# Peptides against a protein of PDB entry 7Q4I: the designs that were tried, part 167

Target 1, 281 residues: chain A of PDB entry 7Q4I
Amino acid sequence: HENSTIAERLYSEVRVLCWIMTNPSNHQKKARHVKRTWGKRCNKLIFMSSAKDDELDAVALPVGEGRNNLWGKTKEAYKYIYEHHINDADWFLKADDDTYTIVENMRYMLYPYSPETPVYFGCKFKPYVKQGYMSGGAGYVLSREAVRRFVVEALPNPKLCKSDNSGAEDVEIGKCLQNVNVLAGDSRDSNGRGRFFPFVPEHHLIPSHTDKKFWYWQYIFYKTDEGLDCCSDNAISFHYVSPNQMYVLDYLIYHLRPYGIINTPDALPNKLAVGELMPEI

## One batch from the design tools (peptide; made by RFdiffusion4, then SolubleMPNN)

Design b2_p23_7_s2 (from b2_p23_7, 13 letters changed)
Fold by OpenDDE base, seed 2:
Structure b2_p23_7_s2 (fold): chain B 281 residues (1-281), chain A 23 residues (1-23)
Amino acid sequence: as target 1 above (281 residues)
Amino acid sequence: SEERKKIYEKAEEIAKEIDKLYS
């Protein structure tokens, strides 16, 4: 009874490789639940770990475990992707093993862009990087050209990209990408509402939970309102989503329907030329 | 708006119930 024709078209035309940041201790606890929920909707799904897991399709990267190695793992993950999978997709999403992603909404956002445009999207933050950087927890997506520039141009040059494995991974990749002229895109919808979120839906939707002094309001690149206007109807990601909440979100988004309400999708925008971005809102 | 407030209140209620189920 559901018409998925447009979603199927976008699945074919906007190919997304999702790589999940995880570790061996989280393979069963968290990562497998990504694989059983939203990860199924990626064109390709890879779990990046320090140990191989054939059941999960996890890759053992040559990195140590611990919070101080996240930047190292990100570098090795994209090296691995570039070497083995650069032609398997048009767009390359980084997500955590507690990030939930509505991949169809991401494809919709990405549809007008050329994968040969050096651009990446996510929840844009202001500090540390002039053009901004994308929050690691919300997940961020690189074009194929952005991955190429990151791996081939940035990583080999210590002046462009930090050679050690220390630092905040999202800030460090943001610096590297800026240094090779990969643009930090605007992921907001046509109403100026965000699509990538570094917290659970509850924290964004419910105004009472956020102190006005909360760091997030100083970090966000684009001003956003609290409440229902916080979030696009085509929101893409949320962070700190528990394994159980992933199944709840899957049910609510893909299965639960209010009878008698038909959602008609907006028309697809025109495709942009290579190097073109959507107009700023 | 009052309508928005009611939506938020309902969302909070649902969130609390979810937390109870998965705590």
Scores: peptide ipSAE 0.018, ipTM 0.447, DockQ to the pose 0.032; fails the geometry check
Fold by OpenDDE base, seed 3:
Structure b2_p23_7_s2 (fold): chain B 281 residues (1-281), chain A 23 residues (1-23)
Amino acid sequence: as target 1 above (281 residues)
Amino acid sequence: SEERKKIYEKAEEIAKEIDKLYS
């Protein structure tokens, strides 16, 4: 028997709406497997597409398909959320249909923060945006106030936010959010370990898996170690996770238990005031 | 440590086996 009392408390106190970036060709191939695995642990789950799918609960956004339209889809997704769902959650996660998320760990990270604080979290990259931006593939989460500022203040102003639908989605939203004073938060744990990852666990956990010249080491905002010290014990997300790997991760994280080992959760930190961030490590 | 090296070697072996099962 599992004790889920604290997880149930956080489910109620830290409400998360997850929206999944997908397309009609991936509804059955990828998106449905998100719905059957980690997506069921969100307070609300919406699939953002170009075609409606009632079985998946997919929304048809007024955008075309293809890599050049990802920024357009992100803008329309957050417009849709603001119009229909801004009060349904406190935090708003963007993920891809091949992103895996441990939602309980995300709630733990977000617990001290006010949703009225203009902040967002993810895997922070340093190029192009002064404060940094969050990697699109790792997924990123906006506070309710961040969504409001993005949709109401940034999007209507071409000087603050790119009006066309082209460009790197994660860089463009990062520019827009910076221009309306939404803070790029630090998602690292108290030991300085990352929580959002733009690759599969294998690529982060196995030393020397990637060349030292790999672009990732130049892009990452915070220095990270290799091996088991790469990743928080409370890691939140991984990217490039196949549908089959999602079920494997679900089994390993939520079902497989080492007999005789009992994990005691850390105490919850104190809640922060509106506009206050955790101190940088 | 030698112990950490063995853990990573085992993890790599498991990852390769999983990849074979799902290719």
Scores: peptide ipSAE 0.014, ipTM 0.429, DockQ to the pose 0.031
Fold by OpenDDE base, seed 1:
Structure b2_p23_7_s2 (fold): chain B 281 residues (1-281), chain A 23 residues (1-23)
Amino acid sequence: as target 1 above (281 residues)
Amino acid sequence: SEERKKIYEKAEEIAKEIDKLYS
């Protein structure tokens, strides 16, 4: 028998809206598999596209397709969320249609934080933005207040937020959020291990998979090692996960159990006041 | 930025190769 009582509690107390960045060519190829796997564990799931798809629950944003329009899609997606869904959740996750997310682990990380705290979490990178920014591929989650500040305070002001749709999506939102005093949080666990990952598990778990000169090691805000020590036991996301791998991960994480091993969850931390962050490790 | 793009593309290729191995 599986005891999901604490997960059910967190599902109610830490409401997450997940929006998936996709395009019409990927609705059937990728996005539907998100919907059939980890996306079903979000409190609300929306696919942000350039074309409407009623079967997928995809929204047609007023943007073009292509890599040069990712920043445009992100801006329009959060505008749409703010207008229609800001009260439907406490936290707002951006993910790609090839990102896999363990939503329960994200709720656990977010539990102590107030949604009214201007904060966002993800895989923090150090270049270009003083406080850092969150990697777009790993996915990132904004508090309700962060979304409000982004849409209401940052986006209307060209001095605070880039009006053009060009640029690196993750860097541009990171600049905008910094300019409105949204804090780039630390998503690491109590052991200093990462939770959001911009690559597949294999790339992080296998030592020496990448050269030491690999850009990733220069970009990560918090120094981490490769191997099992790289990744939290409560990891939240991985990127470049194929549709087939999503089903495999769903099986391995939620169904496959080693007989006789029972995990007892750690106690929930105390809730923080509005504006308060967890101590740095 | 261009170097980052190339590396992401490589990561995508590796992911595709992994998929082929487990297909």
Scores: peptide ipSAE 0.017, ipTM 0.514, DockQ to the pose 0.067
Fold by OpenDDE base, seed 5:
Structure b2_p23_7_s2 (fold): chain B 281 residues (1-281), chain A 23 residues (1-23)
Amino acid sequence: as target 1 above (281 residues)
Amino acid sequence: SEERKKIYEKAEEIAKEIDKLYS
């Protein structure tokens, strides 16, 4: 009973490959629930693991498991994507197996941008990287050109990109991308509200849920508020979402409707030229 | 199920906290 015409158009025009960071112990516990919920709305969905799983569509990357190998897994994941899938999509999303993503909202944000623009989006943090970097947990999306520059220009050069597999995954990719002039985009909506979130909705929507001394307030690149003003009506991602919460979110976002309220989508913005970004807010 | 009950209880708690914000 819904009109999805514009969403179908964006599905075709803004192609997204989603790769999910997982491990063999989480294939059944977490990853399969991504596949059964929001992951089905990606144009291509791949699970990046250390073991192959044909039922899940998991790829065995040549990396070990553990937190110290997350950066290694990210490098190998993007190498794999570049080798096998670089033309299968326009945009390439990294998410964790406990990240929930509203892919339609991501397509809406990405629509004006050229995939040939060297840009990536996510929840921008300010430390360690001059232009900022995107939080790993919130998920981040690279343009096709950003992936090309990362894999072809950054990864082969130890001066541009860390050669070992240690370090904070999101910081290290942020450094590499900056070094090849991939821009850290602004993912906020026209009202200045965030779209990518490194925590569950509750932690962002409820005021005073976190101490003001909480590290997040020192890390966030853009000023953000708590409460309903924290989050765009077109929010894209949340992190630390349990498997059960993914099904709840799917129900709330895609099925539950207040009777008699019809939401008309805003007009699509004009497309930007290659290398052009949206004006800063 | 007990799990469904917990989900609804949590949703009610969140709703109450949101209501306090608009209050």
Scores: peptide ipSAE 0.008, ipTM 0.454, DockQ to the pose 0.031; fails the geometry check

Design b2_p23_7_s3 (from b2_p23_7, 15 letters changed)
Fold by OpenDDE base, seed 3:
Order: structure tokens, then C-alpha cells, then sequence
Structure b2_p23_7_s3 (fold): chain B 281 residues (1-281), chain A 23 residues (1-23)
């Protein structure tokens, strides 16, 4: 029998609402597979779209479709969450319909933090935002206070947050959050390994002959290595995960076990006070 | 190998679009 006592505790104490960025053309092709795999482990799962889908639990946001409307959709998604769901969770994850997330590992990372601390986590990128911003594809998670500041303080002020719907959604939300003093947290584990990844596991685990000119190396805020040391044992997310790969990952992570190997989880860290962050490594 | 290349190409295109928007 599997012992899930600690995971169940964290499920109750670190409540996560996951909202999935999708569109009507991807409801059946991609979003449904999120719902059938990792999305079922969120405390609340909502699909943000331009059309309602009762089978998927998709919300029709008042936005157009296309890459140029992703920022608009992000703003409307968080407005919707703030209005209807701000008390349904402690943390609010944005993910794409091709992002895979190990929610238990995210709860473990978030456990010491207060939801009233204005902070958000993800794969931190360096350009365009002084404190950095979180990669949209890797997914990013806001505290309840961060959502409040974003919706109530940033969005209504065009000096703090872009009013039009154009721009890269991850850069724009990063700018807005910085302007309301929401901190871009460090999501790395105690060994300095990343937890949120903008590519599939294969791309991070296998050293590619990628030229040092590859944009990713210029964008990463924290220095990272390739190979087995690339990724935390408690990694949280991967991007560009196909629907088929989601089921494979679900099987490998939650079902496949090497017989005779028992993993003992690390002790939970002490909880931080409101406004406190873990020291940077 | 082909799927890997397609993902990298997509990611590069997205990065180029971002650079174009904010450069």
C-alpha cells in the first residue's frame, strides 16, 4: 500500500488552484489530457478559454483568440479568479495546455511560504524585467496576496500594468508584478537545481550540442547545468509536453516503481513569517 | 530527433518574437 499521508497533508495545507491557458481548438486535443492527468491533483482546476465547455470546465473569457491575445487572456483569467475563487486556494498556478506539473512537488516548495507574502515562482528569466520574470511556458504560481496586488493594484493603473492586450504575457505580468512589489522568488532546491522547466525533460537531461548562443542560456536568471544535475529530484514542471507524453509522465511518476527501493521524503522546513523568503542559494 | 528539432525551432521562434517586441 502506498503511504500518501504527507501528500494529503500538503494537499489540505497548501491549496493550489490551477488555471490552464487554452483555446476552443485545443479543448479536445490538449486540455482534456491535462484534466485526465496532472490537473486532477490540483485542489481546483479551471480551463481559461474564449468558449465555455461544461465537460472540460472551461470558462469563456471576454478575449479574442491568437497569440497576440495571451496577455489579455491572462489579465481576464486572474480577474475571474479574484472575483470567484480567491478564497478557494492559497496559491494560483498558470500553466499552458502543453505544460506538465507535479503538483505535490510544487506544494513542497510552497509549504514554508505564507500565501499573504507577495511572491510568485516559476522559471526565472533575466531580460526586460529588473528582478526577472517567470517563463509563461514553464508555468508560474502566484500567492493569494500576489493575485490581489495584481488585480486590485496593478491592472487598474496603466502606469503599472499594460492596458492593451498586446505583448508577451509572461513579460507583461512580470512587469506588473514588479511594479506592485510582488517578489520574483527563487524556485531552486537546496542544491541549486531548477524546478520549473520551459522544455521537455529530454531537452534538459540530455546535454545537447546546443551552441552557447542558444537564447535559453542568455535568458536564464540562475546558472544551470545540463545532464542529471539540471533538474531537482523535486522538479515541478515541463513545457512542450504532448498529450501522449502526459500519460507517459503520469505513469512514470505515479505508477512505475522500482521494486525494493523506498524513498524517504525530506523533513518539511519551518514555516516563514509573512514577507519572509528562503535565502537565495 | 525531428520532434526535438521542431520544439527547439518553435522555442527559438517564440524567443525571437519576444526579442522583437522588446528590443
Amino acid sequence: as target 1 above (281 residues)
Amino acid sequence: DEERKKIYEKAEEEAKEIDKLYS
Scores: peptide ipSAE 0.496, ipTM 0.920, DockQ to the pose 0.850
Fold by OpenDDE base, seed 1:
Structure b2_p23_7_s3 (fold): chain B 281 residues (1-281), chain A 23 residues (1-23)
Amino acid sequence: as target 1 above (281 residues)
Amino acid sequence: DEERKKIYEKAEEEAKEIDKLYS
């Protein structure tokens, strides 16, 4: 037996549109498994591709496939969202077709923020962008105002946003968003633990899984630990999650329970005014 | 800039290795 009253409240008050970066070759292999697992907990779920798929609800964007087109696909995806879906949600999540997301935890993080605040969240990296940028693989979420500024103010101006489709998708959107004063938020919990992760749980939870020269330690904006202290109890996302692992995670998170242990959720924080952020740790 | 480029290249290589490991 389960009490989901507070989760249902947040589902209504913190509306999330999830768009999934995919391609035609991955519609059946990966994307459909997102739809059958965590994607069903989004208020709206859209797959952004180069080919239409009515069964998946995939949109054919006017871009080519390949790693060198990811930035182009991101630009077109947000243009499409702005034109057709800007009022369907308050927050707009980008995820890959091998990203797993606990949407309820994301709603909890976002609850105090106004969607009219120009802010976005994710796994913050420090290189290339002064305020930092959010890792593409971990997924990142834009407020409605952030989407508006990106599409209306940044994209049309080559001085603010790269016109061609080359470059790292996450770095390029990070530059664009900074140039229109969209803030790179702090997604860490009150204990300073991360919520968005660019790797599978195993990579973060196991101490010394990576060497000291691993790029991640040079890229991460906030100092982080390995082991159980790596990750918030309210973690939001993991990357490089296989289709089979998505079903396992769905079972472990939403179905498997240790008998006799009942968790009481923390009280919701007070809502912030437009433009206000939570204090940094 | 050169140091950043090297880090970026290394990140890409390591990301590919992780992808191969878990895909």
Scores: peptide ipSAE 0.264, ipTM 0.786, DockQ to the pose 0.097
Fold by OpenDDE base, seed 2:
Structure b2_p23_7_s3 (fold): chain B 281 residues (1-281), chain A 23 residues (1-23)
Amino acid sequence: as target 1 above (281 residues)
Amino acid sequence: DEERKKIYEKAEEEAKEIDKLYS
């Protein structure tokens, strides 16, 4: 006996299209496990590749493979989404084929925001982009308006968006989005804890895994702590999650229950007007 | 520990590549 009424409501009201960055060599190794775990909780799930795969529902984008083509693939993916799927969802998540996402927690975070607000969320990094940019590996989610601005206003203009396919995918989209006034939102919870993470839970939860000189501490936009205070109770994503770990996480999050403990969800916040953001902490 | 180390090393390499591209 489970009460999922609020989750079902949010599934309907906060529609999420998830597109997964993958390649043909990872269709069976990684992508199919996304489809069999957290990806099934998206309103729509698309795998963006260089080869078609009808079993996976993979789209063959007109791009090459390799790190030097990830930016090209991102541009083509969002062009494809805008052309075919812009009305199929309110929010559009990019994730890697080794990213794990708790979609219900993402819907909760997104609930107060209008999809017509030009905003996107993720793990915000501070370098190279004035307002910051979202880590590619942690996954990032664009509002419908953000996608529109990206595809219609930014991509066609080489002064606003890099025309070639080279560069760091997450930095380049961050630059493009900034140039069309898409806001880099704050994804932290009311306690200031992060929701999108560029590593697995263990790496964030256990203190002193890395020196303070580790790049992550230099890149993170908002001050963050290690330990239990690192992560929101409503965390959204983790990166470098193996296929096996995806199934473990699915079990732990959606099946395993401590008997006699019942969680009552917090009340939903008030909806914001178009263009409004939650106050920063 | 080895897996963690490998992940951190990979991530560090990626960060270094980004720094090289944009510094």
Scores: peptide ipSAE 0.496, ipTM 0.921, DockQ to the pose 0.838
Fold by OpenDDE base, seed 4:
Formats: sequence, C-alpha cells, structure tokens
Structure b2_p23_7_s3 (fold): chain B 281 residues (1-281), chain A 23 residues (1-23)
Amino acid sequence: as target 1 above (281 residues)
Amino acid sequence: DEERKKIYEKAEEEAKEIDKLYS
C-alpha cells in the first residue's frame, strides 16, 4: 500500500537527532507520548531533563527546573550532544515535550543543505536578534557545524554567549549563534508558506481568531497568512500539542488516507555546496 | 474555544516575559 523508498533514503542521508526539552514531572505526562509518536521517527531521540529515566531515555542535566533555567538546560543539552552524539547525526532538533514534528518533512527541507554549513532552521522571529531567532516552542534544528560553533566557540566566551542561565532560551541561543556566524535560515516552502509553527494547526488554519495586536504578528519574521494558505503542505512542526492530540496527528498523517488519491512527491532539489543557502523567495 | 483561549493566554504571557527581558 505504501512506497516509502524516498523516505527511507532521506532517513539514511539526512540523519536527525531529536532532543526533547522536558522535566521529571512531565516524563510520564508528556515526554512518553512524544517517544510513542513522532519521536520514534528520529534517527536518535534523547530527552533532556534534570533527572535520569532509563525507560524514557532521559538524561539528567546539571540544571534546575523552571522557566528561568531553560537557557541553562539548552546550553547543557547541546554540550552533552557535542560530547556524546555529534557524529550520530547530521542535524540536531530541539523540541518541547508538547511539540509535534513531521520528521520526514524536516528531512526534505534539510536535504539540499550540507551539515557542515553553519545554519539553523525553525519559526523565525524578528525581535532582539538582527538576523532573527527561532521560536523555542516550534522547535529549531541546527546543523552539525552550527552545534560545533555553538558549543566550542560561543559558549566559552561570555562576550558571545550569555554565561548566566537566565533569559529566554530561544533568544539567547539566537544571539549566540549569530555571534559565531551561524545563519538563521528560511524554512518556508517554495510558495512562501511556513513549516515550523508555534501553535496547533487549528490556530493557524482558522482566520480571524486573533486581532492585529496579537504578539505573534509582530514577532514573525516573514509575512504569514491565515487559513489554508497559512501552512506548507510539507509542514514540519506544531506547538501546544496535547498528548492525546499527538496520537490523533499520528493517525491523521501516517494512517488515514483518502481512497483513490495518490500523492507523488516533488523531485529532490540539487544539493548545495558547503556554506550555500537556498535562494530567498 | 476555552482550550484555544488558554493557549493564547499562555503564549501571550510568554511573549510579555520576553518583552520585559529584552525591550
């Protein structure tokens, strides 16, 4: 019934390590459901916590819990990845324990890029960082070179990267990455539609639920629309997805099929040289 | 609607916190 040849090819050629931001109180409530749904499609899946959990494959990072420690946890997570897993993947995704990710669509987006290119992708926000930064909740993915630069060049230098564990983790990593010339990529598809989303599909698909003063419209780096044109057909992530919704999304995306409709994938683009990005739309 | 409202409220609170830190 299914031909997964291209997906299997990309699984091998575009290796993704997914690390999930979580805490001990959410191991069973949230993180477990990531592991049982979209997380199983990562080449490597690690849960970053303050306590070890062998059943979950959670790592105890030397950080406290709470929103004020998320930046500290992010720094320690990437240090851990660099030390133990830098060669286990080509790309390194951060996601929350309530983020849902279609990993195949992410591999498709990443395919043309070299992992040696210093670049990262996500839902780009415009404030506070000149080139923009990627929304923490939507998830963001670093190339192997980006991880290297972050851990080896940025983190040890207080002038390049905040030494304190306070601050918004996504803004702070965005500043650090900019300071070591890691490029904030454009994750939009060829039609200019977004792929990483800081909300659930319903919030993006249904127009006129927010006024023009809603913060999201001021933060988004690229022009975005509401309704059916809000989102790429190859969307990658959604945030604020409940555990139950993760299973629903898994069913809808990977199991439910309209009879008689066959999707033919677009041809893969040509691979880019090291340091090269796709042309701007 | 209530769940959506809660999500937007949470997101708005997060954005406000960011604005307080960096504005």
Scores: peptide ipSAE 0.489, ipTM 0.919, DockQ to the pose 0.840

Design b2_p23_7_s4 (from b2_p23_7, 11 letters changed)
Fold by OpenDDE base, seed 1:
Formats: C-alpha cells, sequence, structure tokens
Structure b2_p23_7_s4 (fold): chain B 281 residues (1-281), chain A 23 residues (1-23)
C-alpha cells in the first residue's frame, strides 16, 4: 500500500550512478550484499575492484590492493566512469562496500541542483582543504560536471592533483576538486542536520558514545550534536554497516511500518540555475 | 592522521564482529 510516485519521478529525473570501492576478497563477503540491498536502487551500480567479477559486475582497475592504493583506485574509478558512463547518470556516488545509502534521500537532496553545476556532497570535514572535503567513509556524490573537471582538468595536472597513489583518498580528491573550482556543498537538511555519516547510526544517535576529544568533533565542518538531533529524517548514508545490518536496514526503512502513521513528503524545492547553490543555513 | 586510521580500523573490526555474531 505504498505510493512511490514521487520516488519514481526522482528516479527518472535525478539519475545516480553508484560506484562501490571493493577488493576481490570482499566481493562475496561484502559487495554482493550491497548489490542485494541499497545498490539495487541506484540507476547504475558498478563495483570497482582489482579483479573482474561478472556475477557482481565488478571492474578490474589497473591498481594494486591495500589502503595505500585507495587514492589510486578512486582516480582510476572516475577515469573509467568518465570514459564509459558519464552520460549514464547525472550524479556519481562513491561508496565503500560497508556503506549503506538511502538513495531516495540523496535524490531529494540533489533534486534542485543542476548536474552541470560543479559541486559535490557528503560529510564535510574542515582540515587540510580550505573549502573542506567530504569524508571517504560516509560516501560522496559528484555532479557530472564535477566528474568532468576532476578527470579532464585536475588529474592530468600534477600541480592540481597528486599523481602518486599515496595519501588519504578523501583529502586528495578534495584538494583536486577545490583546485578546479568544484564546490564542496552543504548536505545538511533545512534544520541543519547532517545527511552523510562516517559511522553507524548507533555512534551518532547515542549521546556520549565518543569522548569530546574524539577526532571527529575536530574534523566536522559544521557543528553537529549527538542524539536524535544529530541526523536528518532524510539521512543518506552510514558507514561501517555490516552485511547483516544492510538487510536489517533495508527491512526497517523499506518494509517495516507503524500501522496508522502515514508520512506526507515535503514539496520539492525549486530548481536552481547552473552554478547556484542552496542558501547556507 | 594515524589516530583517525586507528579509529576507522576499530570501527571496521566492530562491524566485522557484529557480522560474525549474527551470521
Amino acid sequence: as target 1 above (281 residues)
Amino acid sequence: SEERKKIYEEAEKIAEEIDKEYS
């Protein structure tokens, strides 16, 4: 008894390609569960690996495995997307194989923006990059123009983008994107609550779960609170979600309903012009 | 930072432990 008319409209108007960062050891352990849960709600789903897997639809990128190669994998992933898939979507999400994403909420956030606007969204961190950068674990989404600028303008220029594969993946792409005037957007809702989260819901929802000295509080670009006010009702992503938790979240979000409670969606905002951002809160 | 890396590694381990417990 669900009315999905608006969600179906957004599925058509806000096309999202999701690429999942994975490795051969995680194809069966993690990646397949992304494919069987939230990944099926992407317009296109691609797994970026070092080995091909036809069952998973995994691409073998010309990179080695290990944490020191994450930046290299990200560069090659976006090169691959630009070459083969740049017209298959309007927005391009990077997620890990333990990231859970509510794609409908992401489409809602992205709806007013033009894909020709050089912008990207995620959980914004403040260190190292002047405008901020998006946390790798929470996942981040680039507009089509942002992908173009990254691949065509930034990557070929060592002064704009690190040629070596070492470094923090999220920081390095953040530097590259800043250097080609891709804007680090504000993903918060109208109440100032975050939508992209670098940890599981429990870590954000439970007050005092972390020490005040926890690095996260120093890294977060926008001031946020713990507890129920931490997170938007239209939250987009969580990280460190186990394969089993993905199925639980899928059930809780898309199947479990409290009888007699019907939510009416808010009206869609007006579309923005190319280059225009939503007002800061 | 190294501290950030350790925290991420710990969170990943917790996630793996949860998966093992409920598998």
Scores: peptide ipSAE 0.028, ipTM 0.563, DockQ to the pose 0.087; fails the geometry check
Fold by OpenDDE base, seed 5:
Structure b2_p23_7_s4 (fold): chain B 281 residues (1-281), chain A 23 residues (1-23)
Amino acid sequence: as target 1 above (281 residues)
Amino acid sequence: SEERKKIYEEAEKIAEEIDKEYS
C-alpha cells in the first residue's frame, strides 16, 4: 500500500530516455537485467550495442567493440537519439549495463530545470576539463538542449569534439560539451551529498573502505565523505552493480519497508528559467 | 594516459571481485 501520485506526475513532466551502453556478449548476462529492473522506470529504454537484439531492444551502432570504441559508441548513440528520439524525452541518461539508477530520484533532481537549459548532471570529476566532467560509470544525464548542442554543434566540428573514436568516453564528451557551453551541473542535494556514484553503495557507505590514495579522492570535483554522509537519501545511481544486486536493490528500494515509518516527500522546488541553475551549496 | 589506465584497471578489479561474490 503506497501513494505514488507525485512519482506519477514526475514521470509525465520529467520524461527520461535511458540509453544503456552494452555489447553483444552482455545482452543476456547484464543488459536484460537492467531491462527487468530499474530500466522499466525510464520513459524510454534503449540498449546501445554493436549488434541488434529485438528482444532486448538493442540497437546496432556502426562501431566496433572494446574500450577504444566506447567514445565512438557514445557519439553514435547520441546521434541515433537525436535522429530518432529527441522529442520522446526531456532528459537523456547514459548508463552502463552494470549501473543501477533510481529514476524517481533523478526526476526529482531534474524537476526545476528546463530541458532547454544546456546542462548535464552526474558524478562530477575535476581533471582534464575545466568545468569538470561527469563520470561515465556513474551515468550522466543531458538535457534535450545539451543533446542538440552535442550532436549538431560539437560532433561535426573536429576543433570542438574529437573525431577519433578512441579516448576516455566520459572525458571526451565532457570536453565536447564544455566547448558548446553545456554546463556541468551540481547534482548534490541540499545537504551537499552526492547523488551519482561511480561505485557500489558499499564502497561509499563504509568508512575507510578505500585507501585515501585511491584515485577517486583526487578526481572528485566536490568534497565528499564516506559513511552515511556520503550519499543523498535521494541518491540516483551506483556502478559495478551485478545482475543479482540489481534485483536486491529493486527489492530494498521499492518493496522492503520498516513498519510504522512513513516517508513524506518534500515539496517540489520552484521551476527555474531557461539557462538558470540551482544556487551553489 | 597512464593515470587513466590505472583507473580502469582498478575499476575492473573491483568489478571482478563484485562479480565473483554476487554472480
Scores: peptide ipSAE 0.029, ipTM 0.680, DockQ to the pose 0.073
Fold by OpenDDE base, seed 4:
Structure b2_p23_7_s4 (fold): chain B 281 residues (1-281), chain A 23 residues (1-23)
Amino acid sequence: as target 1 above (281 residues)
Amino acid sequence: SEERKKIYEEAEKIAEEIDKEYS
């Protein structure tokens, strides 16, 4: 027997709209597998594309395809969300069509925060943005107020937000959000373990003889280790997850159980005031 | 693994592109 009472409570109290970055060539190859796995656990799921797909629930944004258009697509996606869905959720997750997300763990992290707090979370990188920015691939989640500030205050002002559609989408949104005082939150757990990951679990869990000069170690805002201590027990996301791996992860996380081991959830933290963040670790 | 190498190579290429644009 499974008790989901707390998860159900958080589903209602911490409403998450997930938008998936995709393209027409990936609707069937990747995006549909998100819809068939972790995307089901979002309160609202939307696929942002350049072509409409009613079966997928894909929206055709007025942008081109390719990596050089990702920033343009991100801007149009959040404009679309603000216009049509700003009241449908409290939090707004961007993920790629090869990102896997444990939405319950994200709700747990977000629970104490007010959606009226201008904050966003993800895998924080340190370069180019003073407060840091969130890795695009790991996925990042904006509060409702953060979306409002981004769309209403930042996007219309070329001094605050890049009007051109070129550039790295995660860096550019990070700059825009900083310019409107949206805070780059700390998504680490109480043990200092990360929750959003720009790679698959295998890459984080298994110590590799990766060169110390590997870009990731230079980009991470918070120092992290490899191995079992790399990742929170309440990890939220992984990137570069193949369609087949999504189904494997879904099975391992939600179905496979070690007999005789009962996990008791930690108590929910106290809710924070508007504008308040959790203490730094 | 070859898959791991490809992922890291792709990620490295992305990082290099970012560094080129923003450094």
Scores: peptide ipSAE 0.460, ipTM 0.910, DockQ to the pose 0.836
Fold by OpenDDE base, seed 3:
Structure b2_p23_7_s4 (fold): chain B 281 residues (1-281), chain A 23 residues (1-23)
Amino acid sequence: as target 1 above (281 residues)
Amino acid sequence: SEERKKIYEEAEKIAEEIDKEYS
């Protein structure tokens, strides 16, 4: 038996729409497994593709496929969300079809924030955008106000947002959001540990002989460590998760239990006013 | 592992492409 009362409360109070970046060739290979695992814990789950799939609940966006079209797909995805679903949730998560997300941990992080605060969260990178931008692969979540500003204020203005569909998706949305004063939030926990990760748990937990010249160490906005202290106990996302690994993670996180160990959740923080952020660590 | 190496190589390639485009 399990007590999920607090999780159920947050499910109702912190509504999350998850949209998954995918393509027709990955509907069965990858996206289906998101739907069968962590995606079922979103308040609403939509797969953004170039082809409709009623079984998957995939939307055909007016974009081409390939890496050079990811920015175009992101713009069209948020336009679609704003037009059809802006009131269906408070927060709007972008994830890839190989991203795994613990939605309950994301709701916990988001709980104190107003969805009317222009803010977004993810794995913050420092290059090319002054306030930083969020890694596309780790997934990032926009407040309702952030989506409004992106779609209504940024996208129509080529001086604020790139009109072409080319470019790095995460850098381009980061530029657009900065230009409309959407804040790049700090997703770290109270101990300064990260919550959004651009690699699988193993790559963060196990110290590697990676040179400090490795791009990740140059890109990460906040200092991070390897090993067990790499990651929050309330980590939110991991990238490069295979379909099989999604089921393993689902089992380990939601089913496997160490007998006789009961975790007591921390108290919820006070809610913030509109425009207010958590204090910096 | 070979899998880790492959992922890191792919990610490094993406980062290099981004650096080339935005530097």
Scores: peptide ipSAE 0.488, ipTM 0.918, DockQ to the pose 0.843

